# Peptides against a protein of PDB entry 4Z5W: the designs that were tried, part 55

Target 1, 305 residues: chain A of PDB entry 4Z5W
Amino acid sequence: IPDVFLELNKLWYFSAQSNLFNGEMPRSLSNSRSISLLSLRNNTLSGQIYLNCSAMTNLTSLDLASNSFSGSIPSNLPNCLRLKTINFAKIKFIAQIPESFKNFQSLTSLSFSNSSIQNISSALEILQHCQNLKTLVLTLNFQKEELPSVPSLQFKNLKVLIIASCQLRGTVPQWLSNSPSLQLLDLSWNQLSGTIPPWLGSLNSLFYLDLSNNTFIGEIPHSLTSLQSLVSKENAVEEPSPDFPFFKKKNTNAGGLQYNQPSSFPPMIDLSYNSLNGSIWPEFGDLRQLHVLNLKNNNLSGNIP

## One batch from the design tools (peptide; aimed at target 1 R41 S66 T139 P245)

Design b2_p22_7_s3 (made by RFdiffusion4, then SolubleMPNN; from b2_p22_7, 10 letters changed)
Fold by OpenDDE base, seed 1:
Structure b2_p22_7_s3 (fold): chain B 305 residues (1-305), chain A 22 residues (1-22)
Amino acid sequence: as target 1 above (305 residues)
Amino acid sequence: NPHIQKLLEKGKSYESFYLTTE
């Protein structure tokens, strides 16, 4: 991208998505005082990500996903005092989340999907301090790590949590019970074990639950039949609207279906491809807002209600 | 229950996806 943004002193929105831009991010862009939304996703940009947060005082959204950036995650991003949304998906960092992200109070939506992020324990310990964090996407990281179950972890304002396809070990973490505003949980395509905890049914805003492709055992918790968001329409669930799209993928090489908002997902419970046993609860019939119940490839028995 | 049957039929046809932002 040419370094011409000095002349664009009123540039509020810059989108150069899905182009063939190469080289480094222009210094005039990384020093832009006017820019609020920056999207350079799906290019061939390279080098280290640097943003002059002292200059970029209006920056609210940053999408650099699917670029050839290298090096460390910029530790100074918390100094971008208005920065709410970050998409760093498909950037090969090979790094841990910076300790400075404990101070990232403006952060509302973060994605590191497929970014070679390491140390999930440190990542969650850091990110729990982001009091405004509503959307967290960590898919395709932390290969074969253990999902921490530390009860002291608190994501009080979390609405969307996606930690899929990490080969994570462990259990459904008890600290998620401290996230009463959780609307979407995807822990699919891991190596999570144990039972599905009954407290998941207490997450009254949870309309999308994907625990598919794990090693869960035991019965389906009866409490899942009481998910209030799936019983009644009256929950005007504040739609989590991160400034980046989501993709439903079957595998890393498949083109994903694009979803601009998590609210556009059909209400779903996917428990498929586990080792769950027992019966299908008749009370799933009370979930009038549920669109998809996927229980296939389990050890369930009895009659379909 | 016709509602449960319809939910399960949709589930059967549903391919398991994971969510990403890439």
Scores: peptide ipSAE 0.602, ipTM 0.955, DockQ to the pose 0.857
OpenDDE base, seeds 2, 3, 4, 5: peptide ipSAE 0.554, 0.583, 0.597, 0.587; ipTM 0.950, 0.954, 0.955, 0.953

Design b2_p22_7_s4 (made by RFdiffusion4, then SolubleMPNN; from b2_p22_7, 11 letters changed)
Fold by OpenDDE base, seed 2:
Structure b2_p22_7_s4 (fold): chain B 305 residues (1-305), chain A 22 residues (1-22)
Amino acid sequence: as target 1 above (305 residues)
Amino acid sequence: NPHIKKLLEKGKSYESGFLTTE
């Protein structure tokens, strides 16, 4: 990309997605005082990510996903006082989340999907201090680590949590019960075990639940038949979506179906490919807003209600 | 329940997959 952005004093939005841009990020762009939204997603950009947060006082959104950046996660990003949305998906950092992210009070949406992030315990311990964090995507990281169940973890404002395809061990973490605004939970394609906890049915805003492809045992919690968002239409809180799209992938090599907003997902419960037993609750019929109930490839018995 | 049957039929045809931002 040419280093000409110093002359663009009115540049508010720059989108150069899905091009063939290579080399480093232009220094004039990293020092832009006017830019609010920066998207360089799906290029071949390389080198260290550097942003002059003292200059970039208007930066609100950053999408650098699917680039060939190297080195550390920029520890100075919390100094970008208006930065809300970060997409660093498919950047191979091979790193832990910086401790400085404890101070990232402007952060509302973060993705590190497939970014070779390590130490899920440290990551969650750091990110819980981001009081405005609503969307967290950590898919394809933390390979074979244990999902921490520490009850002291608190994501009070969390709406979207996606930690899929990590081969994570452990149970559905009790600390998620402290996230009453949770709308979407994807913990699919892990090695999670134990029972599905009944307190999931108390998450009144939860309309999308994916626990598929795990090792869950026991009965389906009856409390899932009372998910308020799936009973009535009243709780569709259209809050501001993250500035990055989501993709539903069948595998790591497949192109995903794109969803521009979490609200574009069909209301769904997917518990497929587990070891769940017992009956299908008749009260799933009360979930009038539910579009998909996937219970296939379990040990369920009895009649279909 | 015809509603449950329809939900489960959709679930059977549904291909499970995980969410990413890439």
Scores: peptide ipSAE 0.666, ipTM 0.964, DockQ to the pose 0.862
OpenDDE base, seeds 1, 3, 4, 5: peptide ipSAE 0.654, 0.657, 0.656, 0.652; ipTM 0.962, 0.963, 0.962, 0.961

Design b2_p22_8 (made by RFdiffusion4)
Pose (drawn by RFdiffusion4):
Structure b2_p22_8 (pose): chain A 291 residues (1-233, 242-249, 256-305), chain P 22 residues (1-22)
Amino acid sequence: IPDVFLELNKLWYFSAQSNLFNGEMPRSLSNSRSISLLSLRNNTLSGQIYLNCSAMTNLTSLDLASNSFSGSIPSNLPNCLRLKTINFAKIKFIAQIPESFKNFQSLTSLSFSNSSIQNISSALEILQHCQNLKTLVLTLNFQKEELPSVPSLQFKNLKVLIIASCQLRGTVPQWLSNSPSLQLLDLSWNQLSGTIPPWLGSLNSLFYLDLSNNTFIGEIPHSLTSLQSLVSKPDFPFFKKGLQYNQPSSFPPMIDLSYNSLNGSIWPEFGDLRQLHVLNLKNNNLSGNIP
Amino acid sequence: SIFDLFSEVNPDSGFITTEAPD
């Protein structure tokens, strides 16, 4: 990509995604005072990611995903004070999230999916301090690590939480109850154990729950039949494993408890869930009748 | 049965990512 971005001082939107571009991002792009939306995803771009945050005061959305970059996660990123959305998926950082990210107060949406992020314990202790974070994708990282149960963790305004296919040991942590506005929860494809916490039924905005492919035991909590959003009625898309979904509400309401060791019966009170589109209880130890 | 109230029962399962396909 040519180094001409000093000359293009009115450019607020640049999208070069899904091309064959390689090499580093030109330094002038890293210094652009006017750039707001930048999407370079799905190229062969490489090198240490450098962004001058004193210079890029208009940067609001950054998508460098699915590229050949290496090095660390830039620690100066919280200083890009208008930056609201970062899609860093499929960049092989082989690194931890910098501590400075606890100061990233403009951040509302973050994806490190399949990015070789280590130490979910430190990553979550840091990111809980980003007060405006509404969506977090940590899928395909933290391989075989333990999902921290440390009760001090609070993600207050969190709407979307996805940490799948990480083979995570541990249980569904109670501190997730500190995210009362949670809409979409995906903990699927992990090693998670224990029972399914009844407090999940207390999440009034939750419409999509994917606990599939874990080692969960015990009963289906009765509170799931009283889930409010299941009983009664921005750009950074998601892919389901790939089928594209543009926003969290693009996902039909779902309960997927499949591929676990769950026992007991199916509650008749599930009939109260009139807004539920998908119920997947396959590959469990469930017994009794079908209500 | 309660299964008649749902559009899908026991469909294929999957996980969500932001990584686009090739």

Design b2_p22_8_s1 (made by RFdiffusion4, then SolubleMPNN; from b2_p22_8, 11 letters changed)
Fold by OpenDDE base, seed 1:
Structure b2_p22_8_s1 (fold): chain B 305 residues (1-305), chain A 22 residues (1-22)
Amino acid sequence: as target 1 above (305 residues)
Amino acid sequence: SILDLFDVVNGESFYLTTVPPE
């Protein structure tokens, strides 16, 4: 990308996604005072990510996903006082989340999907301090780590949590019960064990639950039949609107569906590919807003009601 | 039947990501 952005003093939006741009990010772009939305997703940009947050006072959204950036996660990003959304998916950092992110009060949406992030305990301990964090995507990181169950962890404003395909061990963490605004939970494709906790049914805004491809045992909690968001439409789901799209990925490279907004996900309960036993509760019929109920590949018995 | 109410997708389980499928 040419270093010409100094002259573009009115540039508030720059999207150059899905091109063949290579080399480093232009220094003039990293110092742009006017830019609010920056998307360079799906290029071959390289080097270390550097943003002059003291200059980039209007930066609100940053999408650098699917680039060949290297080095550490920029520890100075919390100094970008208006920066709300960050997509760093598919950037291979091989790093921990910087401790400076404890101060990232502007942050609303963060994705590190497939970014070789390490130390989930440290990551969650840091990110819990982001009081405005509504969307957190950590899919394909933390390989074979343990999902921390520390009750002191608090994500009070979290609406979307996705930590899929990490081979994480542990149980469904009790600290999620402290996230009453949670609308979407994906913990699929891990090695999570124990029972599905009944308190999940108390998450009145939860319309999308994926616990598939784990090692959960015991019965399906009857409390899931009373998920208020799936019983009635009347709950005005405040839409979390991250500036980055979501994708449903199969384990097979078959074309995933793109979802531009989390609200566009069909209401779903996926408990498939576990070791759940007992019966299917008839009261699942009360979930009139539910579109998908996947219970495949469990040890369930009795009649289908 | 619950089967009449919901697409019991006997499909492959998906996971969510922000990385486009290749």
Scores: peptide ipSAE 0.422, ipTM 0.868, DockQ to the pose 0.764
OpenDDE base, seeds 2, 3, 4, 5: peptide ipSAE 0.417, 0.418, 0.411, 0.414; ipTM 0.867, 0.865, 0.859, 0.864

Design b2_p22_8_s2 (made by RFdiffusion4, then SolubleMPNN; from b2_p22_8, 7 letters changed)
Fold by OpenDDE base, seed 1:
Structure b2_p22_8_s2 (fold): chain B 305 residues (1-305), chain A 22 residues (1-22)
Amino acid sequence: as target 1 above (305 residues)
Amino acid sequence: SIFDLFDEVNPESGYLTTVPPE
C-alpha cells in the first residue's frame, strides 16, 4: 500500500480488504487524523501493528484480520479514545491480552478469533473492565486451558460471547449469570463438562445458544423452555452491530455461512454432541420464535413430544 | 409441532468465528 495518506486529509473510510497487499501498513495511514473506518482484512500485510492513537483521533473501527502481522498486541489501543470495533482475527500474536485494555472504555466489539491468544483467565479479568464491551469473540484460542468460573467476573453489557473451538475445560461459568443482556452464547467445540445450569433460562434476551460438541451430562434444564426471547418477539433488545462479519464454520469443507449482523442468526438452541440424558421437554413447543432445536447425538430417552 | 423443528434441515453443527472459511 503506498504511503500517500498524508495527502488524503479528508479520508474517512478506507477499505482495501481481500486484495494482495503486502509489506507493512503505511506510516501515513497509522498517523491519519481523518480516518474513522480502517479495513485491511485478508491481505498479506506484515510487521508490527502500530497505530499513533494521538494522531488517529477519529478512528472508530479497525479491521486488520487475516494478515501476516507479527509481534505483540498494540498496548496503546486504549488511547484511541473513539475506537469501538477491533477485528484481529487470524493474526498470529502468541500473546496475552495487554493489561492496558482494562482502560479500554470505548471498546464495544472485539475479535481475536484464531489469533494464538493465551491465558483466558487473564484475558477475561482484563476485558471485564471494558464497560461498553458488547461483543467478544475469542474462538480458536486458549487451547486446552480451563474456562474460569470466578464469580467476580462481570460483563454487565455483554450481548455476544463466542469462545468456541478452544478445547476448553471446566463448566458453564456462573459469572455469565451477571450478563442479563446476553443474546448470543457460543461455547461449542470445547471439552466443557458438568450439567447445563438452570440459570441459563433466566437470560431473557438469549436467542442463540450453542453448547454443542462438549461433554455435558445430566438433563436439559427445564428453564430453557421459558427463554423469553424465544417465547415472544416483544423483548427484541437492541442488537450489537460490530463492523466485522461472523461465519459459521462447519466440520465439512462446505462453505461456511456468513452473517453480517447478529440479527441474521436464526434463533437456535444447539445441545448436540453431548452426553445429556432424560426426556425432551414438551414445553419446547412454547418457544414459538425458535428456528433450530438440535439435540442429536445425546443419551436422551422417552417420547419425542 | 416440535416435530417440525426436528424434520427441518438441521444446519450442520458448527462454531462461530470471525475468520472467513477457506
Scores: peptide ipSAE 0.445, ipTM 0.799, DockQ to the pose 0.660
OpenDDE base, seeds 2, 3, 4, 5: peptide ipSAE 0.422, 0.438, 0.433, 0.416; ipTM 0.783, 0.798, 0.792, 0.780

Design b2_p22_8_s3 (made by RFdiffusion4, then SolubleMPNN; from b2_p22_8, 8 letters changed)
Fold by OpenDDE base, seed 1:
Structure b2_p22_8_s3 (fold): chain B 305 residues (1-305), chain A 22 residues (1-22)
Amino acid sequence: as target 1 above (305 residues)
Amino acid sequence: SIFDLFDVVNGESGFLTTVPPP
């Protein structure tokens, strides 16, 4: 990419996604005062990520996903006082989340999906201080770590939590009960164990629950039949979506579905591929907003209601 | 059956990511 962005003093939005750009990010771009939205997703950009946050005073969204960047996660990003959305998916950092992210008050949406992030305990302890954090995607990281169950963890404004395909051990963490605005939870494709906790049914905004492909035991908690967002339409809070799309990675080589907004997800309960026992509750019939129910590959018994 | 109330029953499993499929 040419280093000509100093001349582009009116540049508000720059998208050069899905090209064949290589080399380092231009220094003039890293110092742009005018840019608000920067997307360089799906290129072959390399080097260390550096942003001059003192110059980039209008930066609100950063998408550098699917590039060949190296080095550490930029610890100075919290100094970008308007930066809300960060997509660093598929960048091989091999790093922990910087401690400076405790001060990242502008942050609303963060993705590190498949970014070789390590130490989930430190990551969650840091990110809980981001008071405006609504969307957190940590899929394909933290391989074989233990999901922290520390009750003091608090994500008060969290709406979307995705920590899938990490081979995480542990149980469904009780600290999620401190996130009453949670709309979407994906903890699928882990090694989580224990019972599914009844307090999940108290999350009145939860319309998408994926606990599939774990080692959960016991009965399906009856409280899931009373999920208020799935009983009535009245709680469909249209929220500002993150500036990055989501993808459902299916087990089949069939093309993944793209979702531009969390509100575009079909309301779903997926508990498939566990060791759940007991009966299917007839009261699942009360979930009139539910589109997808997946209970396959469990030890369930009795009659289908 | 309660399953007659839903569009998809026992469908394909998958997980969410922000990485596009290949």
Scores: peptide ipSAE 0.499, ipTM 0.928, DockQ to the pose 0.903
OpenDDE base, seeds 2, 3, 4, 5: peptide ipSAE 0.494, 0.489, 0.427, 0.475; ipTM 0.929, 0.927, 0.894, 0.921

Design b2_p22_8_s4 (made by RFdiffusion4, then SolubleMPNN; from b2_p22_8, 9 letters changed)
Fold by OpenDDE base, seed 1:
Structure b2_p22_8_s4 (fold): chain B 305 residues (1-305), chain A 22 residues (1-22)
Amino acid sequence: as target 1 above (305 residues)
Amino acid sequence: SIFDLFDVVNGESFFLTTVPPE
């Protein structure tokens, strides 16, 4: 990318996604005072990510996903006082989340999907201080770590939590009960064990639950049949979506569906590929807003109601 | 059956990511 952005003093939006750009990010772009939305996703950009947050006072969204960047996660990003959305998916950091992210009050949406992030305990301990954090995507990180169950963890404003395909051990963490605004939970493709906790059914905004491909045991909590968002058509306030799309991925590299907004996901309960036992509750029939129910590949018994 | 109430029953399982499929 040519280093000409100093001349573009009114540049508010720059999208150069899905091109063949290589080399480092232009220094003039890293110092742009006017830019609000920066997307360089799906290129071959390299080097260390550096943003001059003291200059980039209008930066609100940053998408650098699917690039060949190296080095540490930029610890100065919390100094970008308007920065809300960060997509660092498929950047191989091999790092922990910086401690400075405790101060990242502008942050609303963060993705590190497949970014070689390490230490989930530290990551969650840091990110809980981001009071405005609504969307957190940590898929394909933390390989074989334990999902912390520390009750002191608090994500009060969290709406979307995706920590899939990490081979995580542990149980469904009790600290999620402190997230009453949670709309979407994906903990699929892990090694999570224990029972599915009944308090999940108290998450009145939860319309998408994926616990598939784990090692859960016991009965399906009856409280899941009373998920308020799936019983009644509540006007889910369309909150501002992250500026990055979501993708449904199979374990096979077969084409995934793209979703530009979490609200565009069909309401779903997926508990498939576990060791759940007992009966299917007839009261699942009360979930009139549910589009997808997947209970396959369990140890369920009795009659189908 | 309660399953007649849903568009998809026992379908394919996916996980969510922000990485495009290759």
Scores: peptide ipSAE 0.493, ipTM 0.929, DockQ to the pose 0.891
OpenDDE base, seeds 2, 3, 4, 5: peptide ipSAE 0.486, 0.423, 0.483, 0.461; ipTM 0.929, 0.901, 0.929, 0.918

## One batch from the design tools (peptide; aimed at target 1 R41 A89 S113 K249)

Design b2_p23_1 (made by RFdiffusion4)
Pose (drawn by RFdiffusion4):
Structure b2_p23_1 (pose): chain A 291 residues (1-233, 242-249, 256-305), chain P 23 residues (1-23)
Amino acid sequence: IPDVFLELNKLWYFSAQSNLFNGEMPRSLSNSRSISLLSLRNNTLSGQIYLNCSAMTNLTSLDLASNSFSGSIPSNLPNCLRLKTINFAKIKFIAQIPESFKNFQSLTSLSFSNSSIQNISSALEILQHCQNLKTLVLTLNFQKEELPSVPSLQFKNLKVLIIASCQLRGTVPQWLSNSPSLQLLDLSWNQLSGTIPPWLGSLNSLFYLDLSNNTFIGEIPHSLTSLQSLVSKPDFPFFKKGLQYNQPSSFPPMIDLSYNSLNGSIWPEFGDLRQLHVLNLKNNNLSGNIP
Amino acid sequence: SNSPTNFVSAFDQEIYDERMAAF
């Protein structure tokens, strides 16, 4: 990509995604005062990611995903004070999230999916301090690590939480109850154990729950039949493993408890869930009748 | 071609084999 971005001082929107571009991002792009939306995803771009945050005061959305970059996660990123969305998926950092990210208060959306992020314990202790974080994708990282149960963790405004296919040990942590506005929860394809916490039925905005492919035991909590959003009625897309979904509401309401060891019966009170589109209880130890 | 990112319900072959063996 040519180094001509000093000359293009009115450029607020640049999208070069899904091309064959290689090499580093030009330094002038890293210094662009005017750039707001930048999407370079799905190229062969490489090198240490450098962004001058004193210079890029209009940067609001950054998508460098699916590229050949290496090095660390830039620690100066919280200083890009208008940056609201970062898609860093499929960049092999082989690194931890910098502590400075606890100061990233403009951040509302973050994806490190399949990015070789280590130490989920430190990563979550840091990111809980980003007060405006509404969506978090940590899928395909933290391999075989433990999902921290430390009760001090609070993600208050969190709407979407996805940490799948990490083979995570531990249980569904109670501190997730500190995310009362949670809409979409995906903990699927992990090693999670224990029982399914009844408090999940207390999440009034939750419409999508994927607990599939874990080691969960015990009963289906009765509170799931009383889930409010299942009983009654921005750009950074998601892919389901790939089928594209543009926003969290693009996912039909779902309960997927499949591929676990769950026992007991199916509650008749599930009939109260009139807004439920998908109920997947396959590959469990469930017994009794079908209500 | 649009390469997927931001995976939801990302497939894991080892977990799948383990879960199939559990039944």

Design b2_p23_1_s1 (made by RFdiffusion4, then SolubleMPNN; from b2_p23_1, 10 letters changed)
Fold by OpenDDE base, seed 3:
Structure b2_p23_1_s1 (fold): chain B 305 residues (1-305), chain A 23 residues (1-23)
Amino acid sequence: as target 1 above (305 residues)
Amino acid sequence: SVIPTNLVSAYNEEIEKERNARF
């Protein structure tokens, strides 16, 4: 990418996704005063990520995902006072979340999907201080770590939590009950154990639950049959979506399905590939908004209602 | 191979290769 952004003093939006750009990010781009949205995802950009946050006063969205960047996560990003959305998916940092992210009050949406992030305990302890954090995607990190169950963890405004494919140990953490605005939870493809907690049914905004491919035991909590978002449409708060897409692979497609908004996900309960027992509750019939109920590959018995 | 059908914020063929190597 040429170093010409000093002359582009009115450039608000720069999108150069899915090209063949190589080398480092140009210094003039890292110092742009005008850019609000920067997306360079799916290129071969390399070197260390550097942003001059004192210059980049209009930066609101940053998508650098699927690049060959190296080094540490830029600890100065919280100084970008308007920066709301960060997509660093598929950047191999081999790092922990910087302590400076405790001060990241502008942050609303963060993804580190498959970014070689380490220490989930530290990551969650830091990110809980981001009071405006609504979307957190940490899939394919923290390999074989323990999902912290510390009751003091609090994500008050969290709407989307995705921590899938980490081989995480532990249980469904009680601190998630402190997230009453939670709409989407994906903890699939871990080594989570214990019972599915009944308090999940108290999350009135929860319309997408994926706990599939874990080691959960016991009965399906009856409280899941009373998930208010799946009973009635009245609670669908349209909220600003993250400036990055979500992808869900289907086994049949070479590509992942792209979802531009969390609201585009089908209302779903997926508890498949566990060790759950007992019956299927007839009251799942009350979940009139539910599109997908996946209970396959469990130890369930009795009648199908 | 059971390919993980979980959510990510980026999709490329390399994510798939890494999933298939891990699961």
Scores: peptide ipSAE 0.098, ipTM 0.668, DockQ to the pose 0.140
OpenDDE base, seeds 1, 2, 4, 5: peptide ipSAE 0.072, 0.069, 0.078, 0.033; ipTM 0.631, 0.660, 0.688, 0.679

Design b2_p23_1_s2 (made by RFdiffusion4, then SolubleMPNN; from b2_p23_1, 13 letters changed)
Fold by OpenDDE base, seed 1:
Structure b2_p23_1_s2 (fold): chain B 305 residues (1-305), chain A 23 residues (1-23)
Amino acid sequence: as target 1 above (305 residues)
Amino acid sequence: EIIPTNLVSAYNKEIEEELNKRF
């Protein structure tokens, strides 16, 4: 990318995603006072990510995902006082989340999906201080770590939590009950164990639950039949989506379906590929907004209601 | 090709391959 952004003093939006750009991010771009939205996703950009947050006073959204960047996560990003959305998916950092992110009060949406992030305990302890954090994507990190169950963890404004395919150990953490606004929870493809906690049914905004491909045991909590967002339409809170897309693959050979908003996901309960026992509750029939109920590959018994 | 960056229900062959590269 040419180093010409000093001349572009009115440039508010720069999207150059899905091109063949290589080399480093231009220094003039890292110092742009005018840019609000920067997307360089799906290129071959390299080097260390550096942003001059004292210059980039209008930066609100940063998408650098699927590039060949190296080095540490930029610890100065909290100094970008208007920065709300960060997509660092598929950047191989091999790092922990910086302690400076405790001060990241502008942050609303963060993705590190497949970014070789380590130490989930430190990551969650840091990110809980981001009071405006609504979307957190941590898929394909923290390999074989333990999901912390520390009750003091608080994500009060969290709407979307995705920590899939981490081979995480532990149980569904009680601290998630402190997130009453949670709409989408994906903890699929881990090694989570124990019972599914009944308090999940108290998450009145939860319309998408994926606990599939874990080692959960016991009965399906009857409280899941009373998920208010799945009983009635009135709780579909359209909140502003992250400035980055989500992807769901149905089959190994299918292209990933792109979802621009979490609200575009079909209302779903997926508990498949566990060791759950007992009956399918007839009261799942009360979930009139539910599009997908997946209970396959469990130890369930009795009648199908 | 749209590279899936923010994966929900993240089981696909590419993920399995990425997991297998880490072990």
Scores: peptide ipSAE 0.206, ipTM 0.760, DockQ to the pose 0.351
OpenDDE base, seeds 2, 3, 4, 5: peptide ipSAE 0.107, 0.066, 0.057, 0.022; ipTM 0.711, 0.680, 0.690, 0.636

